# Peptides against a protein of PDB entry 2YKT, part 165

Target 1, 231 residues: chain A of PDB entry 2YKT
Amino acid sequence: SRSEEMHRLTENVYKTIMEQFNPSLRNFIAMGKNYEKALAGVTYAAKGYFDALVKMGELASESQGSKELGDVLFQMAEVHRQIQNQLEEMLKSFHNELLTQLEQKVELDSRYLSAALKKYQTEQRSKGDALDKCQAELKKLRKKSQGSKNPQKYSDKELQYIDAISNKQGELENYVSDGYKTALTEERRRFCFLVEKQCAVAKNSAAYHSKGKELLAQKLPLWQQACADPS

## One batch from the design tools (peptide; made by RFdiffusion4, then SolubleMPNN)

Design b2_p20_7_s3 (from b2_p20_7, 12 letters changed)
Fold by OpenDDE base, seed 1:
Structure b2_p20_7_s3 (fold): chain B 231 residues (1-231), chain A 20 residues (1-20)
Amino acid sequence: as target 1 above (231 residues)
Amino acid sequence: SEEQEKLKKETQELDELLAK
């Protein structure tokens, strides 16, 4: 029946969230933590490289013929430091606005969805059982009427059962339909939350890249001319 | 009677519905 098919679809939505979406989201969070750790590692390794560049700048400053190039090398290292500070800010946002919030939600979601599914199943079954009972009573009444010398005696009760069956069928169909819409809304809400949090990460990432581009665009022409214009 | 045959048919249809 249409109601049975829609019931199966509703249960499948909840099962898909619990068995496919939530495990995949946990994996996404784990991969995010690995990515965060790798970026922190890059920051640390870059510090060592640019500290060594500062040492080369110190040697230039101590030289008789290359003093001005010392300042250039120091500026290169300083711009890198500023870019890395922006990266650290982005990483804090990545951790606090995406990973932590997703982790908190996914831990609570299993219990919530299980309870929601059980509530739906219990009420759906209750309405289904009430309908089945009413149909069974109508069948019994019809059999009794066929064996009676006065079938007209049961006509009013038969009409009452027919009306009750129609009403209960309508209630069941509406309940299952609303249940399906609710399940789809729960699924969509979870995807929307992920998209919104990823948008926040994208904004912070854009700020990091913009700052780096601006700093390098400002200084690079000066650095490129440094060897051509000895002081 | 025609009414009894109708009632018998409706009962059979309901039986088939309940068996599913």
Scores: peptide ipSAE 0.023, ipTM 0.473, DockQ to the pose 0.010; fails the geometry check
Fold by OpenDDE base, seed 5:
Structure b2_p20_7_s3 (fold): chain B 231 residues (1-231), chain A 20 residues (1-20)
Amino acid sequence: as target 1 above (231 residues)
Amino acid sequence: SEEQEKLKKETQELDELLAK
């Protein structure tokens, strides 16, 4: 029946969240932590490289003919430091605003969804059982009427059961329909939360890239001319 | 009677519905 199919669809939405979405989200969080760790590693390695560049700048500053190139090398290292500061801010936001919040929610969600599904199933079954009972009673009444010398004796009661069945069928269909809409809303809410948190990360990432581009674009032309224009 | 035949048919249809 239509109500049975919609009931199956409703249960499948909850199952999809619990068995597909939530495990995938846990994996996403784990991959995010790995990515954060790798970026921290890059930051550390880059620091060593640019510290060595500063040392080369010191040597240039001590030379007789390359003193101005020392300032260029120091500026290159300083721009790198500023870019790294922006990266660190982005990583802090990535950790605190995305990973931590997703981790907290996914751990609580299993209990919530289990309870929500159980509540839906219990009420759906209750309404179904009540409908089945009324249908069974109507069947019994009709059998009695068929064997009676006065079928009209049962006519009013038959109409009452027909009305009750119609009402209970409508209630069941409405409940299952609302249940399906609720389940889809629960699924959408989880995707929306992920999208919103990822948007925050994207904004912070854009700020990081913009700052780096700005700093390099400002200085690079000066650095490129440093050897051509000795002071 | 025609009414009893109608009731028999309706009862049969209900039985088929309940069997599903």
Scores: peptide ipSAE 0.021, ipTM 0.449, DockQ to the pose 0.010
Fold by OpenDDE base, seed 2:
Structure b2_p20_7_s3 (fold): chain B 231 residues (1-231), chain A 20 residues (1-20)
Amino acid sequence: as target 1 above (231 residues)
Amino acid sequence: SEEQEKLKKETQELDELLAK
């Protein structure tokens, strides 16, 4: 029946969220944490590299013929420090605005969805059983009427059962239809939440890349000229 | 009777409708 098909669709939406979406989201969070750790590792390694560059700048500053190159090397290291600070801010946002929030949501969601599905199933079954009962009673009544010498005696009761069946069928169809819409809305809400959090990450990432590009674009011409113009 | 056959047919039609 149409109601049974819609019921199966509704259950499948909840099952898809619980068995496919949520596990995939947990994996996404895990991969995000791995990515965060790797970027933190880059930050640490970069610090060592540019600290060593500063040391080279100190040596240049102590030289008689390369003093100005010392300042260039210091500027290179400082620009990198600023870029790295932007990366750290991006990582904080990545952690706090994406990973933590997704993790909190996915943990709460398992219980919520299980309860929601169970509630839907219970009510759907209750309405279905009530409908089936009325249908069964109508069939019994009709059989009695067929065997009776006075079938007209059962006409009023037959009409009552027909009306009850029609009403219960309508209620069941509406309930299942609304249930399906609700389930689809729940699914969409979860995807939207992911998209919104990823947008925040993208915004912060753009800021990091923009700042780095601006700083390097400003200084690179000066650094490139440093060897051509000895003091 | 014709009435009983009619009722039987109506019951069958209802069953078919409800089975969809």
Scores: peptide ipSAE 0.023, ipTM 0.519, DockQ to the pose 0.010
Fold by OpenDDE base, seed 3:
Structure b2_p20_7_s3 (fold): chain B 231 residues (1-231), chain A 20 residues (1-20)
Amino acid sequence: as target 1 above (231 residues)
Amino acid sequence: SEEQEKLKKETQELDELLAK
């Protein structure tokens, strides 16, 4: 029946969220944490590299013929330090605005969805059982009428059951239809939340990249000419 | 999936590297 089909669709949406979306989201969070850790490692390694570059700059500054190159090397190290600082800010946002919030939601969601599905199933079954009961009573009444010498005696009661069945069928269909819409909305809400959080991360990532590009674009021409223009 | 298993392995290797 139409209501049975819609009911199955509704249950499938909840099952898809619980069995596909949520596990995939947990995996996404785990991969995000791994990515964060790797980038933190990059930041640490970069510090060592540019600290060593500063040391080379110090040596140049102590030389008689390469003093100006010392300043260049210091600037190179400083620009990269600033770029790494922007990366750290991005990572902080990535952790706080995406990973933590998604983790909190996904942990609570299993219980919420289970309760929501159970509530829906209980009410759907209740309405279905009530409909079935009315149909069964009508069938019994018709059998009684067929065996009676006065079938007209049962005509009013038959009409009442027919009306009740029609009403209960309509109520069930509406309830299941609304349930399906609700389930789809729940699914969409979860995807939208993910998209919104990713947008926030993307904005911070863009700031990191733009700052790096700006700083390097400003200084690189100067650095490239440093050896050609001895002081 | 095979891709997921590959990612898990890579993650483990990276964790081991970063733990040093």
Scores: peptide ipSAE 0.000, ipTM 0.247, DockQ to the pose 0.020

Design b2_p20_7_s4 (from b2_p20_7, 10 letters changed)
Fold by OpenDDE base, seed 5:
Structure b2_p20_7_s4 (fold): chain B 231 residues (1-231), chain A 20 residues (1-20)
Amino acid sequence: as target 1 above (231 residues)
Amino acid sequence: SSFEEQLKKETEELNKKLSE
């Protein structure tokens, strides 16, 4: 029946969230933590590289003929430091605003969804059982009427059961339909939350890249001319 | 696709290394 199909669809939405979405979200969080760790590793390695560059700048500054190139090398290292600071801010936001919040949500969600599904199933069953009971009583009444010498005696009661069945059928259909809409809303809410948090990450990432581009674009022409224009 | 399978394998390998 239409109501049975809608009921199956409703249950499948809850199952999809619990069995597909939430596990995938946990994996996403885990991959995010791995990505954060890798970026921290890059940061550490980059620091070593640019510290070594500073050492080369010190040597240039001590030379008789390359002193101005020392300043260039120091500027290169300083720009890197500033870019690194922006990366650290981005990573902090990535951890606190995305990973931590998603982790908190996914841990709470299992209990919530289980309770919501159980509530829906209990009420759906209750309405279904009440409908089935009325249908069974009507069937019994019709059987009695067919065997009676006075079928008219049961006519009013038959009409009452027909009306009750119609009302209960409509109530069940409406409840299941609303249940499906609610389930879809729950699913959408979770995707929206993920999208919104990822948008914040994207914004912070854009700021990081913009700052790096700006700093490098400002200095690079000066650095490129340093060897051609000795002081 | 062959590319997706390769990417999956490489990702798993990298994740294993990062977890060590």
Scores: peptide ipSAE 0.000, ipTM 0.336, DockQ to the pose 0.022
Fold by OpenDDE base, seed 1:
Structure b2_p20_7_s4 (fold): chain B 231 residues (1-231), chain A 20 residues (1-20)
Amino acid sequence: as target 1 above (231 residues)
Amino acid sequence: SSFEEQLKKETEELNKKLSE
């Protein structure tokens, strides 16, 4: 029946969230933590590289013929430091605005969804059983009427059962339809939350890249002419 | 920090692998 099909669809949505979405989200969070750790590692390695560049700048500053190039090398290292500060801000946002919030939600979600599905199933079954009972009683009444010398005695009661069956059928159909809409809304809400958090990460990442581009665009022309313009 | 020390160790290990 239509109501049975709608019921199966509703259960499948909840099962998909619990068995596919939530495990995949946990994996996504784990991969995010790995990515964060790798970026922190890059940050550390980059510090070592640019500290070594500062050392080369110190040597230039101590030279007789290359003093002005020392300042250039120091500026290069300073621009890196500023870019690094932007990266650290991005990483902090990545951790706090995405990973932490997703981790908190996914931990609570399993219990919530299990309870929601169980509540739906219990109420759906209760309504279904009540409908089946009325249908069974009508069938018994009709059999009794066929064996009776006065079938008209049961006509009013038959009409009452028909009306009750119609009302219970309509109620069940509405309940499973609303249940399906609710389940789809729960699924959509979770995807929307993920998209919104990823948008916040993207904004912070854009700020990091923009700052780096700005700083390099400002200084690079000066650095490129430094060797052609000895002091 | 303990975290920085861990990152240093991991970076050194990675560099060792990349040099092989």
Scores: peptide ipSAE 0.015, ipTM 0.351, DockQ to the pose 0.015
Fold by OpenDDE base, seed 2:
Structure b2_p20_7_s4 (fold): chain B 231 residues (1-231), chain A 20 residues (1-20)
Amino acid sequence: as target 1 above (231 residues)
Amino acid sequence: SSFEEQLKKETEELNKKLSE
C-alpha cells in the first residue's frame, strides 16, 4: 500500500543517517584529525628550517661584505614565522569550530535518532494495528450479516466501521507522510551543519592564504634586489 | 620523509579499521 511504502521510505532515511551518514562523519572527523596532525608536523619542521635560516643571517651579519644580506635573511625568516602563526590560528579554528563540534554532535546523534525512529515506529504500528482491528471487525460483521435472517440490522454498524476505517486510513497516511518529511528534514539538517562548519573552515583558510600572499608580495621585491646592490 | 611515511601508514590503518 501507499502507506506501507511511505513507511519503508521513512525508516530507510533514518537507517541511512545512522548506518551511513554518521559512520562516514566519524571517518571525516578522523581524517580531519590526521590532517591537523600533518599540518602541525609541517609547522614544527618549518620552525627548524627557518631557525637554520636565521643562523645563516647571523653569519651574514658578522661578515664584512654581506651585512645587509643578514637583514634580508632575518626578514625572510620573520615573514615565514608570521605565515606559520597564521596557519596555527587556522588550525585552532579548524579544531575548535569544525572537529570538536562535529564530534560532539555525532556522539549525541545516535541516541537521538534511535529514539526518534522508535517513537515513529511505535506510533505507526499503533495506528496500523487500530486500522487492522477495525477492518477485522467489519469483516466479522459482514459475515454475521450474511448469515442473518435480518441483514439490515447490521447496516448502521457496517457504515460506522467503514467510516472508521476510512478515517484511520487517512490518519495513517498523513502520519507516515509527515514522518517521511520529518526524516528528510533531519537528514538535510545534518548535511547543512556540515556545510556551514566547512564554510567557516574555508573562511579561515582564506585568511591564512591571504596573509601569506600579502606578506610575501610586500617583501619579495626587496629581497630580490638585495644581491644586486653592491654595498 | 619519515614523517610522511608514518602519517601515510597511520592513515591507511585508520581507514582499514573504519572500513571493517
Scores: peptide ipSAE 0.005, ipTM 0.331, DockQ to the pose 0.024
Fold by OpenDDE base, seed 4:
Structure b2_p20_7_s4 (fold): chain B 231 residues (1-231), chain A 20 residues (1-20)
Amino acid sequence: as target 1 above (231 residues)
Amino acid sequence: SSFEEQLKKETEELNKKLSE
């Protein structure tokens, strides 16, 4: 029946979220943590490299013929520091605004979805059982009427059962239809949340890349000319 | 695309290494 098919579809949506989406989201979070760790490693290694560059700048500043190159090396290290600070802010956002929030949600979601599915199944079954009971009673009444010498005695009661069956069938169909819409909304909400959080991270990432490009584009011509200029 | 296939393969290999 249409109601049975829609019921199956509803259950499949909940199962897909619990068995496919949530495990995949947990994996996504795990991969995100690995990515964060790698970027943190890059940040640490970069700090050591540019601290060493500062030391080279100090030596140039102490020289008789290369003082101006000391300033260039300091500027290179400072620009890198500013770029790296922006990366650290991006990583903080990545951790706090994406990974932590997704982790908190996925931990709570299994219990929530299980309860929601169980509630839906219980009510769907209750409505189905009530419909089946009315159908069974109508069948019994029709059998009694066929065996009776006075079939007209049961006509009013037969009409009442027919009306009750029609109403209960409509209620069941509406309930299952609403259940399906609710399930699809639950699925969409989870994808939307992921997209929104990823957009926030993307904005911060764009700011990091933009700032880096701006700073380097501004300074690079000056640095490239430094060795050509007379001391 | 050939690029998507290569990226998929590289991603799978990297994920395997990171899970070890």
Scores: peptide ipSAE 0.000, ipTM 0.344, DockQ to the pose 0.024

Design b2_p20_8_s1 (from b2_p20_8, 8 letters changed)
Fold by OpenDDE base, seed 1:
Structure b2_p20_8_s1 (fold): chain B 231 residues (1-231), chain A 20 residues (1-20)
Amino acid sequence: as target 1 above (231 residues)
Amino acid sequence: MDPFADVDEASAEAALKELE
């Protein structure tokens, strides 16, 4: 029946969230943590490289003929420091606004969804059973009427059961329909949460890239001319 | 309690309306 099919669809939505979305989200979080760790590793390695560059700048500053190049090398290291600071801000946001929040949500979600599905199933079954009971009673009544010497005795009661069946069928259909809408809304909320948090990360990432581009665009021409313009 | 209840209610409501 239409109601049965809609019921199946509703259960499948909850099943998809619990068995596909949530496990995939856990994996996403794990991959995010790995990515964060790798970026932290890059940051650390870069620090060592630019610290070594500063040392080269110190040597240039100590020379008699290359002092101005020392300043250039120091500027290169300083620009890196500023870019790195922006990266660290992005990473903090990535951790605190995306990973931590997703982890908290997904941890709680299994219990919530199980309870929500169970509640739906219980009520759906209750309404279904009530409908089945009325249908069974009508069938019994009709059998009695056919065997009776006075079938008209049961006519009013037959009409009452027919009306009750119609009403209960409508109630069941509405309940299942609403249940399906609710389930789809639950699914959408979860994806929307992910999208919103990822948008925040994207904004912070854009800020990082913009800052780097601006700083390098400003300084690179100066650095490129440093050897051509001895002081 | 729904762990995702704090998600933009407007987006959830919009989704509901599309299904009606």
Scores: peptide ipSAE 0.188, ipTM 0.669, DockQ to the pose 0.237
Fold by OpenDDE base, seed 2:
Structure b2_p20_8_s1 (fold): chain B 231 residues (1-231), chain A 20 residues (1-20)
Amino acid sequence: as target 1 above (231 residues)
Amino acid sequence: MDPFADVDEASAEAALKELE
């Protein structure tokens, strides 16, 4: 029946969220944490590299013929520091605005969805059972009427059951329909949250890349000229 | 309590538009 099909669809939405979406989201978070860790590793390694570059700059500054190149090397290290600061900001955003929030929500979601589904199932069954009961009573009444010498005695009661069945059928259909809409809304909300938080991270990532591009574009011509124009 | 109850679709859409 239409109501049965809609009921199945509703349950499938909840099932999909619990068995597909949430596990996938957990994996997404895990992969994000791995990515964060790797980037933190890059940060640390880069620090060592550019600290070593500073040392080379110090040596140049102590030389008789390469003093100006010392300044260039220091500038390179400074630009790196600024870029690194932007990366750290991006990582903080990545952690705090995406990963942490997703993790908190996904941990709570299993219990919520289970309860929501159970509530829906319980009420759906209750309405279904009530409908079945009325249908059964009508059937019994009709049997009594057929065997009776006075069928008219049961006419009013038959009409009452018919009306009750109609009302309960409509109520069940509406409930299941609303349940399906609710389930779809729940699913959509979860995807929307992911999109929203990913957008925030993307903005911060863009800022990091932009800053790096700007700083390097500004300084690179100067650095390239340093060896060509010895003072 | 729905852990995603605070999510507004309009907010998500707005966030997308800001990236354009």
Scores: peptide ipSAE 0.207, ipTM 0.775, DockQ to the pose 0.932; fails the geometry check
Fold by OpenDDE base, seed 4:
Structure b2_p20_8_s1 (fold): chain B 231 residues (1-231), chain A 20 residues (1-20)
Amino acid sequence: as target 1 above (231 residues)
Amino acid sequence: MDPFADVDEASAEAALKELE
């Protein structure tokens, strides 16, 4: 029946969220944590590299013929420090605004959706069983009427069952229809949340890249000219 | 508009209780 098909569709939406979306989201979070860790590792490794660059700058500053190049090397390290600070801010946002929130919500949603599905199934079955009962009673009544010497005795009761069946059928169809719409809305909300949080991360990433570009664009011409200038 | 604004811990707990 139409109601049965829609019921199956509704259940499938919830099952898809619980069995496909939620596990995939957990994996996404895990991969995000790995990515964060790797970027933190880059930060640490970069610090060592640019600290070594500073050391080279110190040596240049102590030289007789390359003193001005020491300042250039120090500036290079300083610009890197500023860029790295911006990266750290981006990472904090990535952690706090995306990973932490997704992690909390995925656990809550797993329990919530399980309960929601169960509630829907219980109510759907209750309405279905009530309908089936009325249909069965009508069938029994009709059989009794056919075997009776006075079929008119059962006419009013038959009408009552017909009306009850009609009402219960309509109620079931509406309930299942609303259930399906609700399930689709729940699914969409999960994806929308992910998209919105990822957009926030993207904005922060853009800020990081922009800041780095600006700083380097400002200084790079000066650094490139340093070796051409007479010492 | 945060599509998950209603899925904070307090709201989720309340919703769970309603579903039980």
Scores: peptide ipSAE 0.154, ipTM 0.619, DockQ to the pose 0.084
Fold by OpenDDE base, seed 5:
Structure b2_p20_8_s1 (fold): chain B 231 residues (1-231), chain A 20 residues (1-20)
Amino acid sequence: as target 1 above (231 residues)
Amino acid sequence: MDPFADVDEASAEAALKELE
């Protein structure tokens, strides 16, 4: 029946969130933490590289013929420091605005969804059982009427059961339909939350990339000409 | 308690209506 099919669809939405979405989200969070750790590692390695570059700049500054190249090397290291500061701000946002918030929610969600599904199933079954009971009683009444010498005595009760069945059928269909809409809303809310938080991180990431591009674009022409213009 | 209850339900409902 339409009601049974809609009921199955409703249950499948909850099951899909619990069995597919939530595990995938946990994996996403784990991969995010790994990515954060790798970027922190890159940051540390880059610091060592640019500290060594500063040392080369110091040597140039002490030389008789390459003093101006020392300033260029120092500028390269300073631009890196500024880009690194912007990266650290992006990583803080990545951790605090995305990973932490998703982790807090996903840990609680399995219990919530299980309870929500159970509540829906209990009420759906209750309404279904009540409908089945009325249908069974009507069937019994009709059998009695068919075997009776006075079938008219059952006419009022038959009408009452028909009305009750119609009302209960409509109520069940509405309840299951509303349940399906609720389940889809729950699913959409979870995806929307992920999208919104990822957008916030993307804005900070864009700021990092923009800052790096601007700083390098400003300085690169100066650095490129440094060897062509000996003092 | 719904851990995602703080997400605007109205926006989600509006989007669902577009799918109907």
Scores: peptide ipSAE 0.198, ipTM 0.673, DockQ to the pose 0.271

